Peptides against a protein of PDB entry 5EIB. Designs and how they scored, part 169

Target 1, 366 residues: chain A of PDB entry 5EIB
Amino acid sequence: VDLEPGTMDSVRSGPFGQIFRPDNFVFGQSGAGNNWAKGHYTEGAELVDSVLDVVRKESESCDCLQGFQLTHSLGGGTGSGMGTLLISKIREEYPDRIMNTFSVMPSPKVSDTVVEPYNATLSVHQLVENTDETYCIDNEALYDICFRTLKLTTPTYGDLNHLVSATMSGVTTCLRFPGQLNADLRKLAVNMVPFPRLHFFMPGFAPLTSRGSQQYRALTVPELTQQMFDSKNMMAACDPRHGRYLTVAAIFRGRMSMKEVDEQMLNVQNKNSSYFVEWIPNNVKTAVCDIPPRGLKMSATFIGNSTAIQELFKRISEQFTAMFRRKAFLHWYTGEGMDEMEFTEAESNMNDLVSEYQQYQDATAD
Target 2, 366 residues: chain A of PDB entry 5EIB as posed
Amino acid sequence: VDLEPGTMDSVRSGPFGQIFRPDNFVFGQSGAGNNWAKGHYTEGAELVDSVLDVVRKESESCDCLQGFQLTHSLGGGTGSGMGTLLISKIREEYPDRIMNTFSVMPSPKVSDTVVEPYNATLSVHQLVENTDETYSIDNEALYDICFRTLKLTTPTYGDLNHLVSATMSGVTTCLRFPGQLNADLRKLAVNMVPFPRLHFFMPGFAPLTSRGSQQYRALTVPELTQQMFDSKNMMAACDPRHGRYLTVAAIFRGRMSMKEVDEQMLNVQNKNSSYFVEWIPNNVKTAVCDIPPRGLKMSATFIGNSTAIQELFKRISEQFTAMFRRKAFLHWYTGEGMDEMEFTEAESNMNDLVSEYQQYQDATAD

## One batch from the design tools (peptide; made by RFdiffusion4, then SolubleMPNN)

Design b2_p19_1_s2 (from b2_p19_1, 9 letters changed)
Fold by OpenDDE base, seed 1:
Structure b2_p19_1_s2 (fold): chain B 366 residues (1-366), chain A 19 residues (1-19)
Amino acid sequence: as target 1 above (366 residues)
Amino acid sequence: MEIEEERERLRERRKELNA
C-alpha cells in the first residue's frame, strides 16, 4: 500500500514482486507529501476502504488468522498517517486479533524531512492505543550500526533496509517454523508485554560484522550472545544500561547446542542483572530454530522490552517541542483539517508513555 | 477540560473525519 504509485512499481519490478497478488497493490496518485494529516485524514482516508477490502479478503482466506503485521515509517506521510489510520480501522473490525508493527523511527542523520518529528509524534500516539506489539526500528541506530560496526563510510537505504530485513526475519522465526517458543503473536504479546501500553520493543541482530572482518570472525554461541546484549547492536538508539529490561526474548537460528545456548544466556543475564527488573520472574525467553538464515551458519535475534526505550521517545519529543513552539509548518497540517489540540494530545500521550517507562524503571520489589 | 475529555473529543473528531 502506498499513496505514491512509483513505490508500487518499484516493488512489482523487484526480485520478489511476483510473490504479491496484483490485486493487493493498492495505491494513490498524489502521495502524502510527508504530511501525516494527508495520510490520515484526506488522501489516505480516500484510499483506506480499498485497502480494507483487500485486508478482509486475505483475512477470510486464512485458516487461522492470528493478527496483522504492518511495516511502515513514522517520518513520512503515508507510512505514518495512512499506516496509523489502517491500524485504527483494522483494530475496529478485528478487535480480538493481534496488531503488530515494524515501525521505522525517523532520524536527522538519515532524512532531511523537517516535519518528521510531527509525523512520528502523531504516529506514536496512535501506536500506543491501537497496537499490541511494536518493533522500534530506529534509523539513528541503523545508521550508527552501518557506520561504526559495519564500517560503511556512506550508509545507504539499501544498507539500512538489509538490517531491517534481517531483524524482521529473526523476530518472525518462531511464527514461521513449528515447535518454537512464541509460536503465535498472542503468545509473544503475553511473554513480552507485561503492561498493555509498554509494547515497544528494541530489536537486535547478531552477527553484525564488517565485510573486511567477516572471514576472520568465528560464529559461536558465546559471540552471538554477547553481541545481542551489546548496546551498539540495538536497532533502537537507546542504551539498555540507562534502563531496565522488563522482558527479553532471544531467538537463535542454526545448528547449535541448546545446552550451550542456555549456559550463555544465563551467563549474560547474570553479567547484566542490574539492567533487569527483579520483580518480573522468568522475564527472559530463549528459542532455538535449527534452520539458519540464508548465508549464515547461525544467528541470534534479540527482542527487548526495556524502559531505556524512553530515550527514543524523548529524542522525538524534544524535536517535536522545538518545532511546535515555533508553530513551524503547522499550517500544512491544519489545512488538512487538524487542530493544534491534536498535536498537544499526541505530545502529552508520548510524554505519559515516557513517564510510565520511568515509573517501572524506578519500581523495586516490595 | 481534563486531558481525558479532550482526548475523547479528539477521538470522536478523528472518527468523524475518517467516516
Scores: peptide ipSAE 0.013, ipTM 0.376, DockQ to the pose 0.077
Fold by OpenDDE base, seed 3:
Structure b2_p19_1_s2 (fold): chain B 366 residues (1-366), chain A 19 residues (1-19)
Amino acid sequence: as target 1 above (366 residues)
Amino acid sequence: MEIEEERERLRERRKELNA
């Protein structure tokens, strides 16, 4: 789905374009112009019914519909505005189904779009209320991984999207292979989301290795375990050492010893025990899939529900507040029929979310 | 292409599509 027609042709002409049904390509003509309000209330609102018709058709064709998975950006207008409209509409029609998102957070290092803080804040407000699971993929963190870890001097969107794709493949492993922990979206939500509003995850992937160092890297369970818990491997721009993990899932892929995985997972928890809440028992879940990802002997994917994710929301909130106080560009949104109150409500809800994370960070076992 | 080059390519393409 896009508000721009030329995106669909790029997908169709791509190496995987044929995996999608031609009739499932829904697109607009005018685009959102990086405006959330155009995505949510005007251009996107005109297209949403056509998307919902496809969603209904595909849902009816499912033998067992678990839920929905959306991939979108929060900095743009289409992914943010129309994406959150679509989430809201799907939630209204399918209130008993899981809503899962891969939400790409904006970064000034990756984009100079001045209104990204508005688009992100307005989107987060919708995601808090209408999603069950949100993987926070931060362009700040992706850029830093590409530059620092992968040793890419000039990261590209292709490089960032490769990390996103690896992460998406990793976190969906348990859904795609039978007999795994978190074999469905609902089980994942139950294991990862102890409090309904606190459903924002920091993902991570291992191995991350520069092209020049690949030949010298051993792929071992200890190295994967160490890397996936390293703050530098988090694909959300927050330091888990500044918060506490509510829940963690680790998904290993490849031929490895379950015993070795369990030993290394216990060791990393014990070494990092101060970074876990003590009042949630058995809050670390581990899965092993014998099927490695393409091109790797083994991998590990990390999913963290950490109170440190508040750093991401604080960053967005600070940028939002600085713009909103001066009413910068606000007329682009109000001109599409938005009220200034919706900005204030979105800011308030995001600040409440930050406060909730802080409350649970400071909570002790009674 | 660098992020900046790809951003410019996307901006140009959007201009062409909205034109």
Scores: peptide ipSAE 0.017, ipTM 0.514, DockQ to the pose 0.017
Fold by OpenDDE base, seed 2:
Structure b2_p19_1_s2 (fold): chain B 366 residues (1-366), chain A 19 residues (1-19)
Amino acid sequence: as target 1 above (366 residues)
Amino acid sequence: MEIEEERERLRERRKELNA
């Protein structure tokens, strides 16, 4: 789905464009112009019914519909505005199905679009209310991984999207292969989301190795375990050491000893015990899939529900507040029928979310 | 700044990031 036709042509002409049904390409003509309000209330609202018709058709063809997965950017107008409109409309029609998102967070390091803080804040407000699980994929973290870990001097969207694709492949492993922990979206939500509003995940993928060192690095369970718990390996620009893990899932892929995985997972929890909440029993889940990802002997994917995710929301909130206080570009949104109150409500809800994460960070076992 | 100017700036930035 896109409000611009050119993106759909790129997907269709891509290496995997043939895996999608032609009738499932739904697109507009005008685009959202990086305006959330155009995506949500005008251009997106004109297209949403045609998308819902496709969603209904595909849902009816499912033997067992678990839920929906959306991949979108929160910085743009289409992914943020129309994406959240779609989430709302799908949730209204399918209230008993899981809403899962891969939400790409904007960063000034990657984009110079001035209204990204508005689009992100307005989107987060919708995601808090209308998703069950959201993978926070932060362009800042992706850029920093590319630069610092992968030793790329000038990270490209190709480099960032490679990390995104690896992460998405990792977190969906249990859904795609039988006999795994979290084999369905609902089970994942039950294990990862102790409180309904606290459904924002910090993903991570290992191994991440620079091209120059790749030949010298052994892929071992200890190294994968160490890397996936490293703050520098998080796909969200948060330091887990500044918060506490509510829940964690680790998904190992490849031929490895379950015993060694369990030992290393226990060791990393014990070393980092101060960074876990003590009042959630069995809050770390481990899965092992014998099937490695393409081109790797083994990998590990990390999913963290951490109170440190508040750093991401604080960053967006600070940028939002700095613009909103000046009423900068507000006329672009109000001209599409938005009220300033909607901005204030979105800011408030995101600040409440930050406060909730902080409350559970500071909570002790009674 | 008009939405069109920002859209053009974004198109230029996308070209730089895809190069």
Scores: peptide ipSAE 0.005, ipTM 0.438, DockQ to the pose 0.021
Fold by OpenDDE base, seed 5:
Structure b2_p19_1_s2 (fold): chain B 366 residues (1-366), chain A 19 residues (1-19)
Amino acid sequence: as target 1 above (366 residues)
Amino acid sequence: MEIEEERERLRERRKELNA
């Protein structure tokens, strides 16, 4: 789905364009112009019914519909505005199905879109209420991984999207291969989301290796385990050491000893025990899939529900507040039928979310 | 004019990031 036809043509002409049914390409003629309000109230609102018709058709073809997965950006107008409109409409029609998102967080390091803080804040407000599981994929973290870890001097969207694709492939492993932990979206939610509003995940992937060091790197279970818990491998720009893990899932892929995985997972938990909440028993889950990713002997994917995710929301909130105080570009949103009150409600809900994460960070076992 | 200028700037930036 897109409000711009040119993006759909690029997907259709791409190497994987034939994987999608032609009738499932829904697109507008006028883009959202990086305006959440255009995506949510005007241009996106005109297109949403056509998307819902496709969603219904595909849902009816499912033998066992678990839920929905949306991949979108929060900085742009289409992904943020129309994406969150679509989430709300799907939630209204399918209230008993899981809503899962891969939400790409904006970063000033990657995009010069001045209104990204508005689009992100307005989107987070919707995601808090209408999603069950949200993978926070932060363009800042992706950029930093590309630059610092992968040693790319000038990271491209291609490089960032490669990390996104690896992460998405990793976190969906248990859904795609039978007999795994979190084999369905509902089980994932039960294991990962102890509190309904606290459903924002820090994903991570291992191995991340620069081209120059690939030949010297051993792929071992200890190295994968160490790397996936490293703050530098998080796809969200948060330091887990500044918070506490509520829940963790680790998904190993490839031929490895389950015993060795369990030993290394126990060791990393013990080493990092101060960064876990003590009052959630058995809050670390491990899965092993014998099927490695293409081109790797083994990998590990990390999913963390951490109170450190508040750093991401604080960053967005600070940028939002700085713009909103000066009413910068506000007329672009109000001109599409938004009220200024919707901005203050979104800001308040995001600040409440930050406060909730802090409360659970500071909670001790009585 | 400001939206169009910013949209053009973003299109140029996207071209640079996709190069």
Scores: peptide ipSAE 0.005, ipTM 0.367, DockQ to the pose 0.020

Design b2_p19_1_s3 (from b2_p19_1, 9 letters changed)
Fold by OpenDDE base, seed 5:
Structure b2_p19_1_s3 (fold): chain B 366 residues (1-366), chain A 19 residues (1-19)
Amino acid sequence: as target 1 above (366 residues)
Amino acid sequence: MEIERERERLRKLREEKDA
């Protein structure tokens, strides 16, 4: 789905364009122009019914509909505005199905779009209420991984999207292969989301290796385990050491010893025990899939529900507040039918979310 | 008009970053 026809043509002409049914390409003629309000109230509102018709058709073809997965950006107008409109409409029609998102967080390091803080804040407000699971894929973190870890001097969108694809592939492993932990979206929610509003995940992937060091790197279970818990490997720009893990899932892929995995997972938990809440028993889950990713002997994917995610929301909130205080570009949103009150509601809800994470960070076992 | 100009600017920057 896109409000721009050119993006759909690019997908259709791409190496995987034929995987999608032609009738499932829904697109507008006028883009959102990086305006959440255009995506949510005007241009996106005109297109949403056509998307819902496709969603209904595909849902009816499912033998066992678990839920929905949306991949979108929060910095743009289409992904943010229309994406969150679509989430709300799907939630209204399918209230008993899981809503899962891969939400790409904006960063000034990656994009010069001035209004990204508005689009992100307005989107987070919707995601808090209408999603069950949200993978926070932060362009800040992706850029830093590309630059610092992968040693790319000038990270491209291609480089960032490679990390996104690896992460998405990793976190969906248990959904795609039978007999795994979190084999369905509902089980994932039960294991990962102890509190309904606190459903924002820090994903991570290992191995991440620079091209120059690939030949010297051993792919071992200890190295994968160490790397996936490293703050530098988080796909959200948060330091887990500044918070506490509520829940963790680790998904190993490839031929490896389950015993070795269990030993290393125990060791990393013990080493990092101060960064876990003690009042959620058995809050670390491990899965092993014998099928490695293409081109790797083994990998590990990390999913963390951490109170450190508040650092991401604080960053967005600070940027939002700095713009909103001066009413910068506000007329672009109000001109599309938004009320200024919706900005203050979104800001307040995001600040409440931050406060909730902090509360659980500071909570001790009685 | 300003949003469209910024959109076009960002599109060019994206194309330059993907090149």
Scores: peptide ipSAE 0.000, ipTM 0.322, DockQ to the pose 0.020
Fold by OpenDDE base, seed 3:
Structure b2_p19_1_s3 (fold): chain B 366 residues (1-366), chain A 19 residues (1-19)
Amino acid sequence: as target 1 above (366 residues)
Amino acid sequence: MEIERERERLRKLREEKDA
């Protein structure tokens, strides 16, 4: 789905374009112009019914519909505005189904779009209320991984999207292979989301290796375990050492010893015990799938629900507040039918979310 | 630099479609 027609042609002409049904390509003509309000109230609102018709058709064809998975950006207008409109509409029609998102957070290092803080804040407000699971993929963190870890001097969107794709493949492993922990979206939510509003995850993937170092890297369970818990490997721009993990899932792929995995997972928890809440028992879940990802002998994917994610929301909030106080660019949103009150509500809800994370960070076992 | 080039490429492609 896009508000721009030419994106669909790029997908169709791509190496995987044929995996999608032609009738499932829904697109607009005018785009969102990086405006959340155009995505949510005007251009996107005109297209949403056509998308919902496709969603209904595909849902009816499912033998067992678990839920929905959306991939979108929060900095643009289509992914943010229309994406959150679509989430809201799907939630209304399917209130008992899981809503899962891969939400790409904007970064000034990766985009010069001045209104990204508005688009992100307005989107987060919708995600807090209408999603069950949100993987926070921060363009800042992706850029830093590409530059520092992968040794890419000039990271591209292709490089960033490769990390996103690896992560998406990793976190969905348990859904795609039978007999795994978190074998469905609901089980994942139960294991990962102890409090309904606190459903924002920091993902990570291992191995991440520079092209020049690949030949010298051993792929071992200890190395994968160490890398996936490294703060520099988080795909959300927050330091887990500044918060506490509420819950963690680790998904290993490839032929490895379950015993070795369990030993390494225990060791990493013990070494990092101060970074876990003590009042949530058995808050680390581990899965092993014998089938490696393509091109790797083994991998590990990390999913963390950490109170440190508040750093991401604080960053967005600070940027939002600085713009909103001066009423910068508000006329672009209000001109599309938005009320200024929606900005203040979105800001308030995001600040409440930050406060909730802080409360649980400071909570002790009674 | 490469992200900026790709942003500019995408911007131009959008402008060419809106023209």
Scores: peptide ipSAE 0.006, ipTM 0.383, DockQ to the pose 0.016
Fold by OpenDDE base, seed 2:
Structure b2_p19_1_s3 (fold): chain B 366 residues (1-366), chain A 19 residues (1-19)
Amino acid sequence: as target 1 above (366 residues)
Amino acid sequence: MEIERERERLRKLREEKDA
């Protein structure tokens, strides 16, 4: 789905464009112009019914519909505005199905689009209310991984998207292969989301190795375990050491010893015990899939529900506040029918979310 | 108009970064 035709042509002409049904390409003509309001209330609203018709058709063809997965950016107008409109409309029609998102967070390191803080804040407000689980894929973290870990002097969108694709492949492993922990979206939500609003995940993928050191690095369970718990390996620009894990899932792929995995997972929890809440029992879950990802002997994917995610929301909130206080570009949104109150409500809800994470960070076992 | 110009600027920058 896109509000621009050119993006759909790129997908269709891509290496995997033929895996999608032609009738499932739904697109507009005008685009959103990086305006959330155009995506949500005008251009996106004109297209949403045609998307819902496709969603209904595909849902009816499912043997067992678990839920929906949306991949979108929060910095643009289409992914943020229309994406959240779609989430809302799908939730209204399918209230008993899981809404899962891969939400790409904007960063000034990656994009110079000045209104991204508005689009992100307005989107987060919708995601808090209308998703069950959201993977926070932060362009800032992706850039930093590319630069610091992968030793790329000038990270490209291709480099960032490679990390996104690896992460998405990792977190969906249990859904794609039988006999795994979190084999369905609902089970994942039950295991990862102790409180309904606290459904924002910090993903991570290992191994991440620079091209220059790749030949010298052994892929071992200890190294994968160490890397996936490293703050520098998080796909959200948060330091887990500044918060506490509510829940964690680790998904190992490849032929490895389950015993060794369990030992390393226990060791990393013990070493980092201060960074876990004590009042959620069995809050770390491990899965092992014998099937490695393409081109790797083994991998590990990390999913963290951490109170440190508040750092991401604080960053966006600070940028939002700096613009909103000046009413900068606000007329571009109000001109599409938005009220300033919606900005204030979105800011408030995101700040409440930050406060909720902080509350649970500071909570002790009674 | 200004957002659309910035979007077009960003599109060009993306094309340059992906080349």
Scores: peptide ipSAE 0.006, ipTM 0.356, DockQ to the pose 0.020
Fold by OpenDDE base, seed 1:
Structure b2_p19_1_s3 (fold): chain B 366 residues (1-366), chain A 19 residues (1-19)
Amino acid sequence: as target 1 above (366 residues)
Amino acid sequence: MEIERERERLRKLREEKDA
């Protein structure tokens, strides 16, 4: 789905374009112009019913509908505005199904779109209320991984999207292969989301290795485990050491010893024990899938629900506040039928979310 | 002009934070 026709042509002409049914390409003509309000109230609102018709049709074809997965950006107008509209409409029609998102957070390192803080804040307001699980994929973190870890001098969207795809493949492993921990979306939510509003995850993927060092690096369970818990490996620009893990899931892929995995996972938890809440028992879950990713002997994917995620929201909030206090570009949104009050409500709800994370970070076992 | 001014302002604010 997109409000720009050119993106659909790119997907259709791509190496996997034939996987998608032609009738499942729903697109607009005018785009959102990086305006959340165009995505949510005007251009997106005109297209949403056509998308819902496709969603309904595909849902009816499912033997067992678990829920929905949306991949979108929060910096643009379509992914943010229309994406959150679609989430709201799907939640209304399917209130008993899981809503999962892969939400790409904007960064001034990656994009020069000045209104991204508005689009992101307005989107987060919707995601807090209408999703059950949100993987925070932060373009800031992706850029830093590409530059620092992968030694790419000029990271491209292709390089960033490669990390996104590896992460998405990793976190969905348990859903795609039988007999795994978190084998369904609801079970994942039960294990990962102790508090309904605190459903924003820090993903990570290992191994991440520069092209020049790949041939010299052994893929071992200890190395994967260490890299997953390294702050520099997080796909969200947050330091887990500045917060506490509420819950963690680790998904190992490839032929490895379950015993070795359990030993290494125990060791890393013990080493990082100060960065876990003590009042949630058994808050680390581990899965092993014998099927490795394509081109790797083994991998590990990390899912963290950490109070450190507030650093990401604080970054967006600071950028939002700096623009909103000046009413910069506000007329672009109000001209599409938005009220200025909705900006204030979205800012307030995101700040409340930050406060909730801080509260649980500071909570002790009684 | 307004967009360009705001881009430049945001760039400066970022440079001040990275410093």
Scores: peptide ipSAE 0.000, ipTM 0.299, DockQ to the pose 0.021

